# Designs tried in a protein design run: peptides against a protein of PDB entry 8PQO. Part 27

Target 1, 252 residues: chain A of PDB entry 8PQO
Amino acid sequence: VLLKEYRVILPVSVDEYQVGQLYSVAEASKNETGGGEGVEVLVNEPYEKDGEKGQYTHKIYHLQSKVPTFVRMLAPEGALNIHEKAWNAYPYCRTVITNEYMKEDFLIKIETWHKPDLGTQENVHKLEPEAWKHVEAVYIDIADRSQVLSKDYKAEEDPAKFKSIKTGRGPLGPNWKQELVNQKDCPYMCAYKLVTVKFKWWGLQNKVENFIHKQERRLFTNFHRQLFCWLDKWVDLTMDDIRRMEEETKRQ

## One batch from the design tools (peptide; made by RFdiffusion4, then SolubleMPNN)

Design b1_p10_6_s1 (from b1_p10_6, 5 letters changed)
Fold by OpenDDE base, seed 4:
Structure b1_p10_6_s1 (fold): chain B 252 residues (1-252), chain A 10 residues (1-10)
Amino acid sequence: as target 1 above (252 residues)
Amino acid sequence: MELLYQLAAT
């Protein structure tokens, strides 16, 4: 098991982020080849449990069409079906990813708190001290180009180049976080994303767990760069607008 | 492959 807490600081408010996140998810999904192909939504409903209220989703990602034929032919039954269960009780979110074949030997859990701070809180997810001491805190700087793979880089999604017309935010220079503290009119937040990865196969555990974390980091980095650079597209949207967009995306 | 499946939906 490998745990890392990714902290993504953004020059947006927690409330803004809620809209921006949903917009960016929808937009990014449209831009991806196949746009939801192989995704089966089993459940999408409100939930309330133990004081937590939000939206619960259960999706299956059928990866059969996403892998080479020889992999598909050799893959055990269920090996290419990924289950995602998500509880969105913003500003808290939890996503659990499992695989039918690996069962308890595979887990990706992503728990996110969105806080109106600069990523300074320790153990926001309230882990036991013994567990927390083994968690690596990883700061993602959306303005740092060195954190972006060359193949992922797009100039139009570079916070160091983007200037929001509607808000005046950006571009984000090397010291943008420090400068942000001195700008009373600029909101900020941090997404604390505790990622738990378990891949319990002898000889491959560390390799796969680290690989998954690398991919998660990549995803978070790129996503939040997009989120910020799309600020002018979503900052004036309402949640109702977002819901409509989501419905339209589902139909594609 | 869609990479953004890990993001919670509303």
Scores: peptide ipSAE 0.043, ipTM 0.766, DockQ to the pose 0.339; fails the geometry check
Fold by OpenDDE base, seed 2:
Structure b1_p10_6_s1 (fold): chain B 252 residues (1-252), chain A 10 residues (1-10)
Amino acid sequence: as target 1 above (252 residues)
Amino acid sequence: MELLYQLAAT
């Protein structure tokens, strides 16, 4: 098991982020070739449990079309089906990813707290001390070009180049986080994303767990760069607007 | 292609 807490600081408010995240997820999905292909939504309903209230989704990602034919043909039954169960009780979110074949031997859990701070809280997910001491805190700086793979880099999604017309935020210089404290009119938040990865397979555990973390970090980095650079597209939207957009998309 | 996780709607 490998745990890392990714801390993504953004020059947006917690409330803004809620809109921006949903918008950016939708937009990113549209931009992906075959977006939505192989995704089966089993459940999408409100939930209430132990004082937590939000939206629960259960999706299956069928990867059969995403892998080479020989892999598909050799893959055990269920090996190419990824289940994602997500509890969205913003500002808290939890996602649990499992695989039909590996069952308890595979787990990706992503627990996120969105806080109006600069990523300074320790153990925001309230882990036991013994568990917390094994968590690596990883700061994602959306303005840091060095954290972006060359193949992922797009100038139009570079926070170090982007200037929001609507808000005046950006571009984000090397010291943008430090300067943010002195910018009274600029809100900020941190997404604390505790990622737990378990891949219990002898000889491959460390390799796969590290690989998954690498991919998650890549995803978080690129996504939040997009989220910020798309600020002018979503900052004036309300949650009601987002809901309408989602409903319209469902009808198409 | 990279999977986008946490696609839950509010």
Scores: peptide ipSAE 0.043, ipTM 0.766, DockQ to the pose 0.305
Fold by OpenDDE base, seed 1:
Structure b1_p10_6_s1 (fold): chain B 252 residues (1-252), chain A 10 residues (1-10)
Amino acid sequence: as target 1 above (252 residues)
Amino acid sequence: MELLYQLAAT
């Protein structure tokens, strides 16, 4: 098991981020080839448990069409089905990813707190001390180009170049986080994303777990760069606007 | 791995 807490600081408020995240997910999905293909939504309903209230979703990603024929033919039953269960109780979210074939031998859990701070809180997820001492805190700086793979880099998605016309935020220089503290009119938040990866196959555990973390970090970095650079597209939207957009997308 | 994200629940 490998745990890392990714801390993503953004020059947006917690309330703004709720809209921006949903917009950016929808937009990114549209830009990807095969968006929605092989995705089955089993459950999408409100939930209430242990004082937590939000929206619960259960999706299955069918990867049969995403792998070569010979892999599909040799794959055990359930090996190409990934289950995603998500509890959205914003500003807290939890996602659990499992595989039918691997069962308890595979887990990706992503737990996120969105806080109106600069990533200074320790153990925001309230882990036991023994567990917390094994968590690596990883700061993602959306303005740091060195954290972006060359193949992923787009100038129009570079926070170091972007300036929001609607809000005046950006561009983000090398010391943008330090400067933000002195800017009373600019909101900020941190997404604390605790990622737990378990891959219990002898000889491959460390390699696969590290690989998955690398992919998650890459995803978080690129996504939040997009989210910020798309600020002018979503900052004036309401949650009702987002809901309408999602409903329209579902009908297509 | 495609874009897997938490919050698309409306």
Scores: peptide ipSAE 0.046, ipTM 0.774, DockQ to the pose 0.265; fails the geometry check
Fold by OpenDDE base, seed 3:
Structure b1_p10_6_s1 (fold): chain B 252 residues (1-252), chain A 10 residues (1-10)
Amino acid sequence: as target 1 above (252 residues)
Amino acid sequence: MELLYQLAAT
């Protein structure tokens, strides 16, 4: 098991982020090759449990069409089905990813708190001290080009070049986070993403767990760069606007 | 494999 807490600081408020996140997810989904091909939504309903209230979704990603024929033919039953269960009780979110074949031997859990701070809180997810001491904190700086793979880099998604017309935020220089503290008119938040990766297959645990974390970090980095650079597209949207966009995306 | 964006629950 490998745990890391990714901390993403953004020059937006927690309330703004709720809109921006949903917009960016919808927009990113449109840009994906295949546009949701092989995605089955089993459940999408409100939930209430232990004082937590939000929206629950259960999706299956069928990877049969995404692998070579010989792999599909040799794959055990359920091996190419990925289950994603998500609880969105913003500002708290939880996503659990499992595989039918691997069962308890495979788990990706992503728990996120969105806080109006600069990523300074320790153990925001309230882990036991013994568990917390094994968590690596990883800061993602959306303005740092060195954290972006060359193949992922797009100038139009570079926070160091983007300036919001509607809000005046950006571009983000090398010391943007420190400067933000002195800008009373610019809100800020941190997304604390605790990522738990479990892959218990003998001989492959460390390699696969580290690989998955690398991919998650890449995803979080690119996503939040997009989110910020798309600020002018979503900052004036209402939740009703977002819901309409999500419905349109589902139809594609 | 293609890196899929996680869809947020709404």
Scores: peptide ipSAE 0.042, ipTM 0.762, DockQ to the pose 0.281

Design b1_p10_6_s2 (from b1_p10_6, 6 letters changed)
Fold by OpenDDE base, seed 2:
Parts: structure tokens; sequence; C-alpha cells
Structure b1_p10_6_s2 (fold): chain B 252 residues (1-252), chain A 10 residues (1-10)
């Protein structure tokens, strides 16, 4: 098991982020080929559990069409079905990813708290001390180009170059996070994303767990760079606007 | 890749 808490600081409010996240997810999905292919929504319903109230979703990602034919033919039953169970009680979210074949031997859990701070809270997910000591805190700086793979870099998605016309935020210089403290008119938040990765295959555990974390970090980095650079596209949208956009996307 | 950010088609 490999635990890391990714802390993504953004010059947006927690309330703004709720809109921006949904917008950016939708937009990013449009940019990906086959974004909806093989996705089955089993459950999409409100839930109440342990004091949380939110939306529960259970999705299956069928990867059969996304792997080479020979892999599909050799794959054990259920090996190419990924289950995603998500509890969205924003500002708290939890996603659990499992695989039918690997069962208890595979887990990706992503628990996110969105807080109106600069990533200064320790153990926001309230882990036991013994567990918390094994968590690596990883700060993602969306303005730091060195954290972005060259193949992922786009100038139009560079927070160090972007200037929001609507809000005046950006570009984000090297010390942008420290400068936020002095900018009373600029909201900020941190997404604390505790990522638990378990891959219990002898000889491959560390390799796969680290690989998954690398991919998650890459995703979080690129996604939040996009989210910020798309600020002018979503900052004036309401949640109702987002819901309408999602419905329109479903129809296409 | 986190599937949480894959919502297209549903």
Amino acid sequence: as target 1 above (252 residues)
Amino acid sequence: KELEYQRAGT
C-alpha cells in the first residue's frame, strides 16, 4: 500500500472550484477520444451516510475496447472491468476504484477535502497517527512548469502565462502562493487529495503502486492547470449552468 | 489515470 496526500493550491474559492471542477471535467472529457466509450453508470442517486449527504455514483469502465485484441483475448474474466464508486459530498469527495478480477488485491482510493486554506492543514482526513506517518505529502504547484511533462505542456494551459480577464488573477509567478496571503481580494483553496493505492501482486506491487501515483499526480497537475487557465470560461457559470451543460453533453 | 475525471458519455 502506498499513501500520498496531494495538495493542490489554487487561487479560487472552494465555491468557485465546485463549478470549475465540473466544467473542466466536462471540457477535458470532450478533448479525449472515447471519453464515454465503455462507461456504464449503474447507480446515480443521493445518499446519506455517516453524516454525509451527497450524490453516489457507481460506474463501470469496460476497457475491452481500449486494449489490444490479444490482451482482451488473454485477459481473465473481469480483468478489464474497472468499478468506480464515488461519494460526492462536496467539499468532501471519495472515490474508490476496484477491479473485478483482482478484488481485494487492487484498490485506488481518492479522498478529497477542499479547504479554504493554503495547504497548511495536517492530517485533514483524520487518519490514525500510525497511518498518517506513512503518508507522503506532495505539493502540486500549478505554476511550476518543471512539474509538467513536455508532452503535456501547452502554452494556453500555462498558469504562469495566463491572465484572467474576468477576475484579474494570474499570471502565477514563482512566489504566487506566498503572494496570495497579501492579496485579500483573491480567494484561495487547497484540494487535499489522499490517494491510497494497493496492488497486491508479488514482484509488481511497488512498481505498479508508484506508477499509479505517478499517473494520478500527472492527472492532478494537468487538470488543475487547465481548471485555472479556463477560469474565464467557467467563473461566471452557476451550478445550474453546469447541470445544463452536462445534460447537453449526454445528448451528444 | 483517475477515473473520477472521466465523465463523458454518462
Scores: peptide ipSAE 0.069, ipTM 0.800, DockQ to the pose 0.209
Fold by OpenDDE base, seed 4:
Structure b1_p10_6_s2 (fold): chain B 252 residues (1-252), chain A 10 residues (1-10)
Amino acid sequence: as target 1 above (252 residues)
Amino acid sequence: KELEYQRAGT
């Protein structure tokens, strides 16, 4: 098991982020080729459990069409089906990813708290001390070009170049986080993303777990760079606007 | 992965 807590600091409020996240997810999905292919939504309903209230989704990602034919032919039953169960109780979110074939030998869990701070809280997910001591805190700086793969880099999604016309936020210089403390009118938040990766295959555990973390980090980095750089597109939207957009997208 | 969830959940 490999645990990392990714802390993404953003010059937006927790309330703004709720809109921005949904917008950016929708926008990113539009930009992806083959978006939704092989995705089966089993459940999408409100839930109330253990003091949480939000939206529950259960999706199956059928990877059969996304792997070479020989892999598909050799893959055990259920090996190419990824189950994603997600509980969105913003500002808290939880996603659990499992595989039918691997069962208990495979788990990706992503638990996110969105807090109005600069990533200074320790153990925001309230892990047991013994577990918490094994968690690596990883700060994602959306303005840091070095954290972005060259193949992922787009100038229009570079927080170091973007300036919001509507809010005046940006561009984010090398010391933007330190400067933010002195900018009373600029809201800020941190997304604390605790990622638990379990891959219990002897000899491959560490390699695969580290690989998955690398991919998650990449995803979080790129997504939040986009979210910030799209600020002017979503900052004036309401949750009702987002819901309408989502409904329209589902109809397409 | 988490992004896909958020899309479907809304």
Scores: peptide ipSAE 0.065, ipTM 0.811, DockQ to the pose 0.210; fails the geometry check
Fold by OpenDDE base, seed 3:
Structure b1_p10_6_s2 (fold): chain B 252 residues (1-252), chain A 10 residues (1-10)
Amino acid sequence: as target 1 above (252 residues)
Amino acid sequence: KELEYQRAGT
């Protein structure tokens, strides 16, 4: 098991982020070639549990069309189905990813708290001390180009170049986080993303767990760079606007 | 990868 807490600081409020995240997920999804192919939505309903209220989704990603024919022919039952269960109770969210074939030997869990701070809270997910001491805190700086793979880099998605016309935020210089403290008119938040990766197959545990974390970090970095650079597209939208857009997209 | 950021449907 490998645990890392990714802390993403953003020059937006927690309330703004709720809109921006949903918009950016939808927009990024549209831009992904072949993204969402073989996706089955089993459940999409409100939930209430332990004082938590939100939206629960259960999706299956069928990967049969994504693998070579010989792999598909040899794959055991359930091996090419990825289950994603998500509990969205913003500002808290939890996603659990499992595989039917691997059962308890495979788990990706992503738990996120969105807080109006600069990533200074320790153990925001309230882990036991013995578990918390094994968590690596990883800070993602969306303005740091060195954290972006060359193949992922786009100038129009570079926070160090972007200037929001609607809000005046950006571009983000090397000391942008320190400067936020002195800018009373600029809100800020941190997304605390605790990522738990378990891959118990002998001989592959460390390699696969580290690989998955590398991919998650890459995703979080690119996504939040996009979210910020798309600020002018979503900052004036309301949650009602987002819900209408989602419904319209479902009808297409 | 965090599949939440992918398409919710085809």
Scores: peptide ipSAE 0.060, ipTM 0.796, DockQ to the pose 0.192
Fold by OpenDDE base, seed 5:
Structure b1_p10_6_s2 (fold): chain B 252 residues (1-252), chain A 10 residues (1-10)
Amino acid sequence: as target 1 above (252 residues)
Amino acid sequence: KELEYQRAGT
């Protein structure tokens, strides 16, 4: 098991982020070729549990068409089906990813708290002290180009170059986080993403767990760079606007 | 691909 807490600091408010996240996910999904193929939505309903109230989703990702033929032919039954269960109770979210074949030997859990701070809270997910000692805190700086793979880099998605016309935020210089403390008019937040990765196959545990973390980090980095650089597209939208956009997309 | 869970709960 490998645990890391990714802390993504953004020059937006927690309330703004709720809109921005939904917009950016929708936008990014449109840009993905073949996105949505092989995705089956089993459940999409409101839930109330353990003091949480939000939306629950259960999806299956069928990867049979996404892998080479020889992999598909050799894959055991259920090995290419990934289950995703998600509880969205913003500002708290939880996602659990499992595989039919690997059962308890495979788990990806992503738990996120969105807080109006600069990533200074320790153990925001309230782990036991012994468990918390094993968590690596990883800060993602959306302005740091060195954290972005060359193949992922786009100038139009570079927070160090972007300036929001509507809000005046950006560009984000090397010391942008320190400067936020002195800027009363600029909101800020941190997304605390506790990622738990379990892969119990002997000889492959460390390799696969580290690989998955690298992919998650890459995803979080690129996504939040986009979210910020798309600020002018979503900052004036309301949650009702987002809901309308989602319904319109379903009809098309 | 990986962005679907982002909408759902990340």
Scores: peptide ipSAE 0.068, ipTM 0.812, DockQ to the pose 0.432

Design b1_p10_6_s3 (from b1_p10_6, 6 letters changed)
Fold by OpenDDE base, seed 1:
Structure b1_p10_6_s3 (fold): chain B 252 residues (1-252), chain A 10 residues (1-10)
Amino acid sequence: as target 1 above (252 residues)
Amino acid sequence: MELLYELAGT
């Protein structure tokens, strides 16, 4: 098991991020080839449990069409089905990813708190001390180009170049986080993303767990760079606007 | 790989 807490600081409010996140996911999905193909939504309903209230979703990602034919032919039953269960009780979210074939031997869990701070809270997910001491805190700086793979880099998605016309935020210089505390008119937040990866195959555990973390970090970095650089597209939208956009997309 | 629902929140 490998645990890391990714801390993503953004020059947006917690309330703004709720809209920006939904918009950016929708936009990113449109830009990806084959978006939605092989995705089955089993459940999408409100939930209430232990004082937590939000939206629960259960999706299956069918990977049969995404792998070579020889892999598909050799894959055990259920090996190419990924289950994603998500509890969205914003500003708290939890996602659990499992595989039908691997069962308890595979888990990706992502638990996120969105807080109106600069990533200074320790153990925001309230882990036991013994567990918390094994968590690596990883800061993602959306302005740091060195954290972006060359193949992923786009100038129009570079926070160090972007300036929001609507809000005046950006560009983000090397010391943008330190300067932010002195900018009374600029809101800020941190997404604390505790990622738990478990892959219980002898000889491959460390390699696969580290690989998954590398992919998650890459995803978080690119996504939040996009979210910020798309600020002018979503900052004036409401949650009702987002809901309408989602309904329109489902009808197409 | 599709974006995680945790990021989407929809």
Scores: peptide ipSAE 0.061, ipTM 0.794, DockQ to the pose 0.370; fails the geometry check
Fold by OpenDDE base, seed 5:
Structure b1_p10_6_s3 (fold): chain B 252 residues (1-252), chain A 10 residues (1-10)
Amino acid sequence: as target 1 above (252 residues)
Amino acid sequence: MELLYELAGT
């Protein structure tokens, strides 16, 4: 088992992020070739449990069409079906990813707290001390180009070049986080993403767990760069606007 | 959030 807490600092408020995240997920999905192919939504309903209230989703990702024919032919039954269960009780979210074939030998869990701070809280997920001492804290700086793969880089998605016309935020220089303290009118938040990866196959555990973390970090970095650079597209939207957009997309 | 979908697209 490998645990890392990714801390993503953004020059937006917790309330703004709720809209921006939903918009950016929808936009990113539209930009992907074959978006929605092989995705089955089993459940999408409100939930309430132990004082937590939010939206529960259960999706299956069928990867059969996404892999070469020889992989499909060799893959064990259920190996290409990935289950994603998500509990969205913003500002708290939890996602659990499992595989039908691997059962308890495979788990990805992502637990997120969104806080109005600069990523300075320790153990925000309230782990036991023995567990917390094994968690690596990883800071993602959306302005740092060195954290972006060359193949992923786009100038229009570079926070170091973008300036929001509507809010005046950006561009983000090398010291933008320190300078933010002096900007009384600019909101900020941190997404604390505790990622637990389990791959219980001997000989492959470390390689696969580290690989998954590398992919998650890449995803979080690129997504939040986009979210910030799309600020002018979503900052004036309301949650009701987002809900309407989602309903329109479902009908297409 | 469709995290796995985004991962598969990268």
Scores: peptide ipSAE 0.043, ipTM 0.768, DockQ to the pose 0.219
Fold by OpenDDE base, seed 2:
Structure b1_p10_6_s3 (fold): chain B 252 residues (1-252), chain A 10 residues (1-10)
Amino acid sequence: as target 1 above (252 residues)
Amino acid sequence: MELLYELAGT
């Protein structure tokens, strides 16, 4: 089991992020249409459990094209069905990813708290001390070009170049986080993403777990760069607007 | 919506 807490600081409010996240997900989903990887939505419904209220989704992903060859070799044909169960009770979210073939031997759990701070809270997910000591905190800087793979880099999605017309935010310079605290009119938040990866296969555990974390980090980095650079597209949208957009995307 | 949904967007 490998645990890392990714901390993504953004120059947006927690409330803004709720809109931006959903918009960016919807927009990204549109861009990936036609990739042949089937996303099947089994469940998408509101839930209430233990005082937590939100939206529950259950999706199946066929990830054959998204995994390295060595992963494909480990799984029988058709065993790359990934189940994603997600509980979105913003500002808290939980996603549990399982595989039909590996069952209990494979787990990716992503638990996210969105907080109006600069990523300074320790153990926001309230792990036991023994568990928390094994968690690596990883800061993602959306303005840091060095954290982006060359193949993923797009100038139009570079926070170091983007200037929001609607909000005046950006571009994000090398010291943007330090400067942010002194900018009274610029909100900020941190997404604390605790990622638990379990891959119980002798001899491959560390390789696969580290690989998954690498992919998660890559995903979080690229996604939040997009989210910020798309600020002018979503900042004036309401949640109702987002819901309509999501429904339209589902129909495609 | 955390991982794979975001993954589909990347």
Scores: peptide ipSAE 0.046, ipTM 0.776, DockQ to the pose 0.240
Fold by OpenDDE base, seed 4:
Structure b1_p10_6_s3 (fold): chain B 252 residues (1-252), chain A 10 residues (1-10)
Amino acid sequence: as target 1 above (252 residues)
Amino acid sequence: MELLYELAGT
């Protein structure tokens, strides 16, 4: 098991982020080739449990079309089906990813708190002290180009180049986080994303777990760069606007 | 591949 807490600082408020996140997810999904292909939505409904209220989703990602034929032919039954269960009780979110074949031997859990701070809280997910000692805190700087793979880099999604017309935020220079503290009118938040990865196959555990973390980090980095650079597209939207957009997208 | 829902969960 490998745990890392990714901390993504953004020059947006927690409330703004809620809109921006949903918008950016929708937009990013549209931009992906074959968006929605191989994704089966089993459940998408409101939930309330133990004082937590939000939206529950259960999706299956059918990866058969996403892997080479020889992999598909050799893959055990269920090996290419990934289940994603997500509980969105913003500002808290939890996602659990499992695989039909690996069962208990595979888990990706992503738990996120969105807090109006600069990523300074320790153990925001309230892990046991012994467990927390094993968590690596990883800061994602959306302005740091070195954290972006060359193949993922887009100038229009570079926070170091983007200037929001609507908000005046950006571009984000090398010291943007330090400067942000002195800008009383600019909101900020941190997404604390505790990622738990379990891949219990002898000889491959560390390799796969590290690989998954690498991919998650990549995803988080790119996504939040997009989210910020799309600020002018979503900052004036309401949650109702987002919901309407989602419904429209589902019909396409 | 479609973006995972750990980002939004909706």
Scores: peptide ipSAE 0.065, ipTM 0.796, DockQ to the pose 0.372; fails the geometry check

